Peptides against a protein of PDB entry 9GMZ. Designs and how they scored, part 105

Target 1, 343 residues: chain A of PDB entry 9GMZ
Amino acid sequence: TGFPLELLTRPATERLAYFENYTVAHPRLKEVYEILMRTIAEPAGASFIFVYGASGVGKTTLRLRVEQKLTELALPKLESDRARVPVVGIEAIAPESRYFNWKEYYTRALITLEEPLIDHKFDYGVRGISRDNFGKINVESKVVAPALRRALENALIHRHPDVFFVDEAQHFGKVASGYKLQDQLDCLKSLANMTGILHCLLGTYELLTFRNLSGQLSRRSVDIHFRRYCADSPEDVQAFKSVLLTFQQHLPLAETPNLVDHWEYFYERTLGCIGTLKDWLKRVLSDALDREATTITLKDLQKRALSVAQCQKMFKEIQEGERQLSETEADVQNLRSALGLGA

## One batch from the design tools (peptide; made by RFdiffusion4, then SolubleMPNN)

Design b2_p14_8_s1 (from b2_p14_8, 8 letters changed)
Fold by OpenDDE base, seed 2:
Structure b2_p14_8_s1 (fold): chain B 343 residues (1-343), chain A 14 residues (1-14)
Amino acid sequence: as target 1 above (343 residues)
Amino acid sequence: MVDTSVPEDWVVPP
C-alpha cells in the first residue's frame, strides 16, 4: 500500500510531513528495535547498552521509536504514578572546547527529564534550580557541575525512567589533553550505578573505543551493532531494493518514481545506510514539491546526492569500524580457544 | 512476556 492519495490535494508542507513522519521497518531496524526493547525490559544486571553503527544508519530513528513505544506502554502506570517518567533521551553535543561540558550535559538532562507537563513537581534541593510559571526548569549560571549532578541523580531516582538515552554518544570520547577517556566513562558508570537507571549510548563506531576502555563496563554492558546493508550480500541487496520500493510508494507525488531501477546509484551514495537514503529523498521531495513537479527524475536525485568525496570519507570510517568489530570477534574466538572452550 | 512488537504505524517493506 502506498501513501494516502488524498495527500495529492493537500499543501506541500503536509505532503512533506507525511514522508518525514512515516518509518520504514527495514530488517536491520526491526532487529535492533526488538533487541533494544527486550534489553530495556530485561537488562539482566546490565547498566549500559551500546548501540553503534555508521553515521546515517538510522540510530536516531531507532531511539525516537523506542521512546514512543516505551511511553505508550507506560501510560497505564503513569495514571497511578504521576511522578514517573518512562524514558528520557538527550543528544550529546560536540564540545566547542576540546573537553566535554558536563555542566551543560547535566542541565540538558534535567530540562528534558522535567518536562513542564509533568504534574508532580520535584524539589531538587539545589539552590539556583527553579521552575518558571510554565513549569520549565531554569538553571542559574552560578550552579556548578557537582550540584547539577546531584540534582540529576535525585531527579532520575524520583522519576525512575526505564532507560536514559544519549544520542551521538561518541562525543564523550572528546577529552582534553591530559585527561583520560576512562575518567569520562567512570563518571557515566557512577551516574548509572548511583541512580540504578539503565543508560543507552547511541553513536558511531567511535563509541567502540569508549566501550573497550573498561573491562568492568564490558561485564555490565550489552552491545548492539546496527549494521548497514552490504552489497556483497545478496540478501542485503534484496532488502535494500525492498526499502527503495517502499520509499517510491510513499513519496506523495502524482506519478510514482522508479527508484528501484537506480538501486546501484542509491547504494553508491548511501553506502547501504537507510537514514542517509531517507534524508536524501526528503531533500529531493522538498525540491519537487516546491516546483509542483509530478514526479522525481534521476537529475533531481543527482542534484541532492552526496559527493563522491563525501561517500569515500564515510566509507573509510565504516571500514575502520567494521574492521575493529571483526578483530574483537576474532579475539573472543581466540580467548575461547585458549580457555579450552570449543569454537 | 516482553512486548517487542513494532509500532503499527511502521511500514514493512515487501
Scores: peptide ipSAE 0.333, ipTM 0.895, DockQ to the pose 0.835
Fold by OpenDDE base, seed 4:
Structure b2_p14_8_s1 (fold): chain B 343 residues (1-343), chain A 14 residues (1-14)
Amino acid sequence: as target 1 above (343 residues)
Amino acid sequence: MVDTSVPEDWVVPP
């Protein structure tokens, strides 16, 4: 089934919104989604979930779809428990300075957790945090990071989400020279312990460096690797082609473009990352709609492709992350052998 | 049983 044909008579904004909002349930996304949903429902004493993978693999899409599903599943209970928020998700911001801004993080978390739709007023116990007449949180500039942390701890306890999502969590690794990444991890560990709320950190392979610093977190963490599609795997190549076929059927254009015939070029410029592919096609679709074009061409694709230099940089980052994971798998085998369990 | 089903609005590839 393709896009609704009625979209061809609709404004460019609606056609673009259709393509932006639909999700392809590609095998890796479905697998990670199922694992993540199961882990959230049955954390088995875990305090952290780490979801790591290449930039543009689709981690933000995964997060947003899990947030949607958890909200839908919670609706029957929210009628009786008006204080509860089923899920909270934020994006960690890259600091403009060399240091992670905890004050900004806590402020954003509070604002996101305290959506206007929540009728239940909460007293944060902190001076300089208020709600306006529309229920929007206002944080005065004088409020310091330790006070914001206490406010967030209290809010998380009161709202009791099933999970707290932090996207782009590799930004917690941005610490001053002489400060330990461990201190940031201990801060997050303390927040999870004080609130009893499961934390899910989504990020690039840089998150592995952060994860590996705490042997105590390793005992209370679940790891989920969101893999890209690999060209050396016939199964992965077939899955990637099936995704291209799905995208070409769901581009709201008068003439269906043949994306599958160009699969090698798409792979070259996405490295098997479906998020990168979707973003690329979105840019190309936007350009086509602006020109009132009936289809997209290879020239249109080339105009919006990542440069070879960008792809080479991204590929080096992926290879380093995949190498670190391969070493971890080897370490497991070595540990099993050393314990006398065999490989 | 935990509902791990994908949302209905997801498009399944062929």
Scores: peptide ipSAE 0.334, ipTM 0.895, DockQ to the pose 0.822
Fold by OpenDDE base, seed 1:
Structure b2_p14_8_s1 (fold): chain B 343 residues (1-343), chain A 14 residues (1-14)
Amino acid sequence: as target 1 above (343 residues)
Amino acid sequence: MVDTSVPEDWVVPP
């Protein structure tokens, strides 16, 4: 159990790439992965999936691994249906203004959707959208947002992905309060309805504010909470230690570092978020490889740790999100009790 | 039956 020993004779870039590319199937990731895969396969009339959790919990890793799996499962069908794309994933950009840039969103979605399918030209029915000689989509500056929306709707219908992923989806909610935020939700709802494509929005706990604005979306949405590991749970602490043990075995270094003995320090500086932990270890591994070091020390870890102030800020954001979810769960229980349904 | 198996390249913690 561990990294391939042959990596010790390989270039630092290859050793780092190994650590970047492998995924620890930690319990929370596995659980959310299974729920998400099941929900995508059997949406039961849902138009939306909301995946929310702390920054650095591993949502991007989850998305990428689901995209990979959906692609692998679709390969046999793609041989017969060359127009089909199994999955499409984009990241929502933080708005530079008080308005969400829908033109940019639609453009990025079109580019991402069409990039893997160079050989099959699709007519978008929109002037100013073209493909270059390399099959890349070019959108002229004169193309307006409504035209790009129609192009995306047509492309989604034609390519028929099993799911459309939007990462960092909390950025939809950061733009405007009140009516404008409802209009954005209605826009996304309309896109999902017009195309028949399931949308999965991944984001921080700020996504809950966006989710809660539409009682109509709640009826057509599935919620998936990607929880961090909590230090007050013995089971979560054990799972976190097992993750540290796995990471120490998969760091391509001549001497296996003892990460597990420092589990409290790792927890303090990651808040139980495995993505934050992996990113921290990547930085430390990169530094060690640059120095041709045989192992990682506590001093090396401390050099790349998040500051206490950063951790305190992140923890406050997590606590607020967890509080909002706890209140929602209590409201559900109160509603059930008021309806005469057992708790 | 829905295939919810983890990818083969995943490392399962002990």
Scores: peptide ipSAE 0.330, ipTM 0.894, DockQ to the pose 0.815
Fold by OpenDDE base, seed 3:
Structure b2_p14_8_s1 (fold): chain B 343 residues (1-343), chain A 14 residues (1-14)
Amino acid sequence: as target 1 above (343 residues)
Amino acid sequence: MVDTSVPEDWVVPP
């Protein structure tokens, strides 16, 4: 089963959109999805979920699909509770300045929380927050960060999402020299505690530095490691090849490209990260559609591949993150052994 | 029981 053949007669924009919206349920994504869905439904007093893994492993895809599923599951309840939002998800932006822009963060969170056509107009109790004719929130420049925080707290309490997602959450760690990363963590902890809303922070392995700074958050957090596929695991290699096979069947081209025969090259330039693979194939597909090409060649792939230097940098960052986790696991085993518990 | 099923529009690799 491949792409709908009718797409071959459709505009390039529609063909590209099909591939962009297409999701491969690869084993690691499915595993993390199941753990995350279970944890959201039964947080067991957790205030935070940390989802960490390599850049391009597929964390944004995971988030978007969980948001979709939570929305679908909530639909029957939303008919009776018109104030409720089932889920809210934002991306943390890297500060242009050395300082994390909390005003911008709260503004974007408020906008995202209220973008669903919710018939029930909520008054935030803050002067300078209004709705336009389309129900979109407008925040006047005079509104300060503490007022926006109160507005967000009130909105989160009123809308009562099952989870608040923050993607690219490692950006909370990119504070100016002299600002304590701990203060950012305490702000997030306070927001979660004041609202009673579960927060899920998704990010790279840089998120581990942020997570490890607060022993108090560690007691109220669930950790989910979104692993890449490893070439030293035959099972992971087979899973990666199966993903390539699925993608080649779902590229809306007249002739099915042979991606699987080039699996080592795909692995070399993605490091086993399926998000990186999808983004690469999307770029190559876009180029092929622009040229009205019937298929994708190795030369087309090479033209849009990450450079070896980029891959080496990314691999070093992955190895450091994986090392940090391995050391933590060893520390747990050592502690258990020292306590007289079996490893 | 928590519905942890993947969305129907997901394609499972072979």
Scores: peptide ipSAE 0.333, ipTM 0.896, DockQ to the pose 0.830

Design b2_p14_8_s2 (from b2_p14_8, 8 letters changed)
Fold by OpenDDE base, seed 3:
Structure b2_p14_8_s2 (fold): chain B 343 residues (1-343), chain A 14 residues (1-14)
Amino acid sequence: as target 1 above (343 residues)
Amino acid sequence: AVDTSVPEDWVVPP
């Protein structure tokens, strides 16, 4: 079934919002979703989950949908336990300064933990943290990062989320020349250990650097590779075409565009990343709605496509990440063979 | 059993 036909009579804002909120359950997203949900339910002593993959593969969509599902599953328990938050998710911001702003990170995490209208007033035990009349946390400028950390530790212990998500987690690695990436990992490890809360870091292949730097984190981490679709796999090409077919049916336009016939061009400009595809189609849909167009054309797609230079840069970053993983897999296989374990 | 079911609002490609 396509989009609700009633949307054709609705404002452009509602039509765009429909497409923005629409999620295609493509095979790779479903696979990673199932693995992530199982790992959250049964961490088996893991303190970290690393979800890595290409930029625009759909990691943020994965996070938001897992957050939704965990919230839905927790609703019956939340009626009796008003202090509990089932899940918390934040996005790591790239520091404007060469230093990761832990004060801002802790503040955003605290705000996110309290955004659910939880009637239960929790005292963070830190002077200069208050709630406004809307229940939002206000942090005074005088509150220092170590105090905010203690407040976050106490809040995480009190709220008992099943997982703490950090999206764009590669930004922890963009620390100034001289700060050891290890110190950031040790800080996160300490937070997970002190709270007993499972942390899920989502990011690009730059997260592989985090995996390799801490042999101790590796022992307490689960790795999830969110793969793109590959044009050299007939199954992946078919899945990508099926995604295009689904998107064309869910573009709230009077005439259904034929996206599938242009699948090679879509693949060329998305590298098999469904998030990149969705964002491209959102831009094109927005332009079409602004013009009151009945459909979208190849020319409309071309106007909003990533440049070849952008795609070449992104593809090099993907190839480097995929190479590092393949080398690691080969090393594991070589180790197994050397141990007399079958492949 | 862990509920790993896809959210109902997800559309599965054909």
Scores: peptide ipSAE 0.345, ipTM 0.905, DockQ to the pose 0.820
Fold by OpenDDE base, seed 2:
Structure b2_p14_8_s2 (fold): chain B 343 residues (1-343), chain A 14 residues (1-14)
Amino acid sequence: as target 1 above (343 residues)
Amino acid sequence: AVDTSVPEDWVVPP
């Protein structure tokens, strides 16, 4: 099944929006989605979920789709409990300074949690937090980080989301010393413990450093590895080709482009990361629609491809992350052997 | 049972 053919008569903006909103349920995304949904429903005393994988693997797509599904599942309960929010999701921003801005983090979390459309308004008990005439949260510059934390704790308890998402969570790790990183993790752990709200941190393989620094986080965390497709696996190559086939069928163009015949080139320039692939195709589709083109050519693809130098850098970062995970698996096996637990 | 079904708007690759 391809795109709706009526899109060919629609404006370029609508054709592009169709492709942007379209989600390919590729095997790795489906697997991670199922694990994440199950873990959110049955956390078994976990306070954290870590979702890690390559940049452009599709973590943001995963988050947004889980947020959508949790919202849909909560709708019947939200009619009876107008104070409840089913899910909250934010993106961590890279600090301009060498220090993570907790004040900004708490402010953004409060603004996201307290959507203007929520009828049941909550009093934070904190001076300098107000709502405008549209119900939007305003935080005065004089409000200090400890007060914002208390406001967020109270809001999370009152709204009781099933999960709190933080995307690009590797940005918490951009601190000058290991001690400061541990202190930041202890702050997040304290927030999760005080509120009873499950936190899900999504990020690159840099997020693995967080897991290893706190033996206490390791005891209360679930780890989900969002893997790329690997060219050395025939099954992964076939899955990647099937994704290309699906994308070519869902590009709203008059003539279906042959992407599958160029699978090696797509793999070379995406490293098996489907988010990178989708973003590349979005750029190429936008260019084609602007030119009123009937199809996409290899030249159009080449014009918007990542450079070889960018791919080489990304591949080194992936290899280092995959190596660290393999070492962790070996350490578990060595520990089991040392304990006299058989293989 | 936990509902782990994918959204209906997802297209599964062949």
Scores: peptide ipSAE 0.345, ipTM 0.905, DockQ to the pose 0.829
Fold by OpenDDE base, seed 4:
Structure b2_p14_8_s2 (fold): chain B 343 residues (1-343), chain A 14 residues (1-14)
Amino acid sequence: as target 1 above (343 residues)
Amino acid sequence: AVDTSVPEDWVVPP
């Protein structure tokens, strides 16, 4: 079944919004979703979940869909517990400076956690944090990072989310030295320990540096690798073609484009990353709607494709991440063999 | 049992 045909008579904004809002339940997304949902429900003493994978693999889509599902599952309980927030999710910002801005992070986390829909007012015990008449949090510029941290700790304890999501979490690693990175990890670990809230960090393969630096985090973390589709796997190629078929059926255009016939070109310019594919098709759809086109052509795709140079850079970053994971898997096998457990 | 079902609004590929 394709898109609702009624969309062809609707404004370009509604047609684009349809394509933006639907999610293709591709095999890797479904697998990671099921693992993540299970781990959140039964963390087994874990304080952290690390979700890592290529840029554009679909980590933000995963986060948003898990946030939606956790909210839906919590609705019956929220009627009785008006203080509870089922889930909180933020995106970590890349620092403009050489150092991660903790003050901004704590402020954004606090603002997101204290959504206006929460009737239960909370006193943060910190001067310079207030709510307006609409329940929006205001943080005065004079409030220092340690005070914001304490306010966030108190808010997390009071609201008791099942998980705290941090997207683009590799930005915590943007520090000038490995020692400073350890301090950042100790800060996050302390926040999770003080609140008792499970933290899920989503990011690129740069998150593997966090895994390697803290043997203590490794004991209290669950790792989830969100893999791309690989062209050397016939099963992955078939899954990628099936995703292209689904996208072509759900592009709200008068004539269904044949995307599947161009699967190699789509693979070349997405590296098997479905988020990159969706974003590319979104740009091309927007251009097609702006010119009132009946379909999209290969020429339209080429105009909005990532350059070969961009793809080569992204592919090198992916290969380095996949190599580091393969080395880790080999180290586990070597450890098992050395322990006499067999490979 | 943990509910790990995908949302109903997800489009399953063929």
Scores: peptide ipSAE 0.345, ipTM 0.903, DockQ to the pose 0.817
Fold by OpenDDE base, seed 1:
Structure b2_p14_8_s2 (fold): chain B 343 residues (1-343), chain A 14 residues (1-14)
Amino acid sequence: as target 1 above (343 residues)
Amino acid sequence: AVDTSVPEDWVVPP
C-alpha cells in the first residue's frame, strides 16, 4: 500500500513530514535492528556494542528506531519506576582542538539523560549542576570534567538505561593518537564498568581503528557490521530495487514516479546506502512540493544528486573500510585453521 | 523471548 491519499490535500510540510518519518524496513536495516535489539536485551557480559558501516548507510535511523522500540517496551515499567530512563542517545562531536572535549560530552550526556524526567529531582552530588524551572539541567562553567563524570556516573546508575548510544563515535579516534587514544578508550571503558550500563558506539569504518586499539575491549564487545547493498550481489540489487519501489509508492505526489527504472543511477549516486538515498529523495520531494509538481522527473533527481567526485570520495572510504574488515575476517579464519577448528 | 519485532510504522519492501 502506498502513502495515504489524503496527504495530497495536506500542506507541503505535512507531506514532507510523512516522508521523513516513515521508515523502509529494508533487509539490512531489519537484520541489524534484530541483532542490536537481541544484543541489548542479552548482552552476555558485553560492555560495548560497535555498530559500524558506510556514511549514509542508515545508522542514525537504526539508533532512533531502537530508541523508540526500547521506550515502547519500557512504558509498563516506567509507570512504577519514575526514575528509570529506558535509553539514552547522544552524538559525539568532532573536536575543534587536538583534544576531545570530555566536559562537553559529559554535559550533553547529562542533559539528554535528564530531559525526559522534568519532575524527578536527582542530586548529582556536584555543585554547579542545577535544574531550571522547566526541569532542564544547567551546568555552570566552573564545573570541571571529573565532577561532570561523577555526575554522569551517578545519573546513569540512578536512571539505569538499557543502553547508552553514542552516534558518530569515530570522532573519539580522530584527534587522539597513540597513548591519548588509549586514554579515551580507557575513559569510556571505565564509564561503562562503573555504571554497569551497556554502551553502543555507532560510527563509520573509522570506528574500527578505535576498536582495534583495545584488545581488552574486544573481549567485552559485540560487533555489528551495517553493510551497504553491493551491485555485484543479485540479491542486494533486488533488495535495492525493492527499496526504490517502496520509496516511489510512499512519495506523497499525485503521480507515482518511476524510480525503479533508474535503479543504476540511484545506485551510482548512493553506493547502495539507503540513508543517502532517502536524504536525496527528501531533497527532491521538497523541491517538487515547493513547485506544486505532480511528480518527480530524472531532471529533478539530477539536480539534487551527489556529484561524481563526492561519490568517488565516499566509495574510496567504503572500500578501505570493507578491506579492513575482509583482512580481519581472513585473520580470524587463519586463526581458526591454526587452532584446528576449520574455516 | 527477546522482542525483536520491527516497529509497527515500518514499511516492508515487497
Scores: peptide ipSAE 0.343, ipTM 0.903, DockQ to the pose 0.806

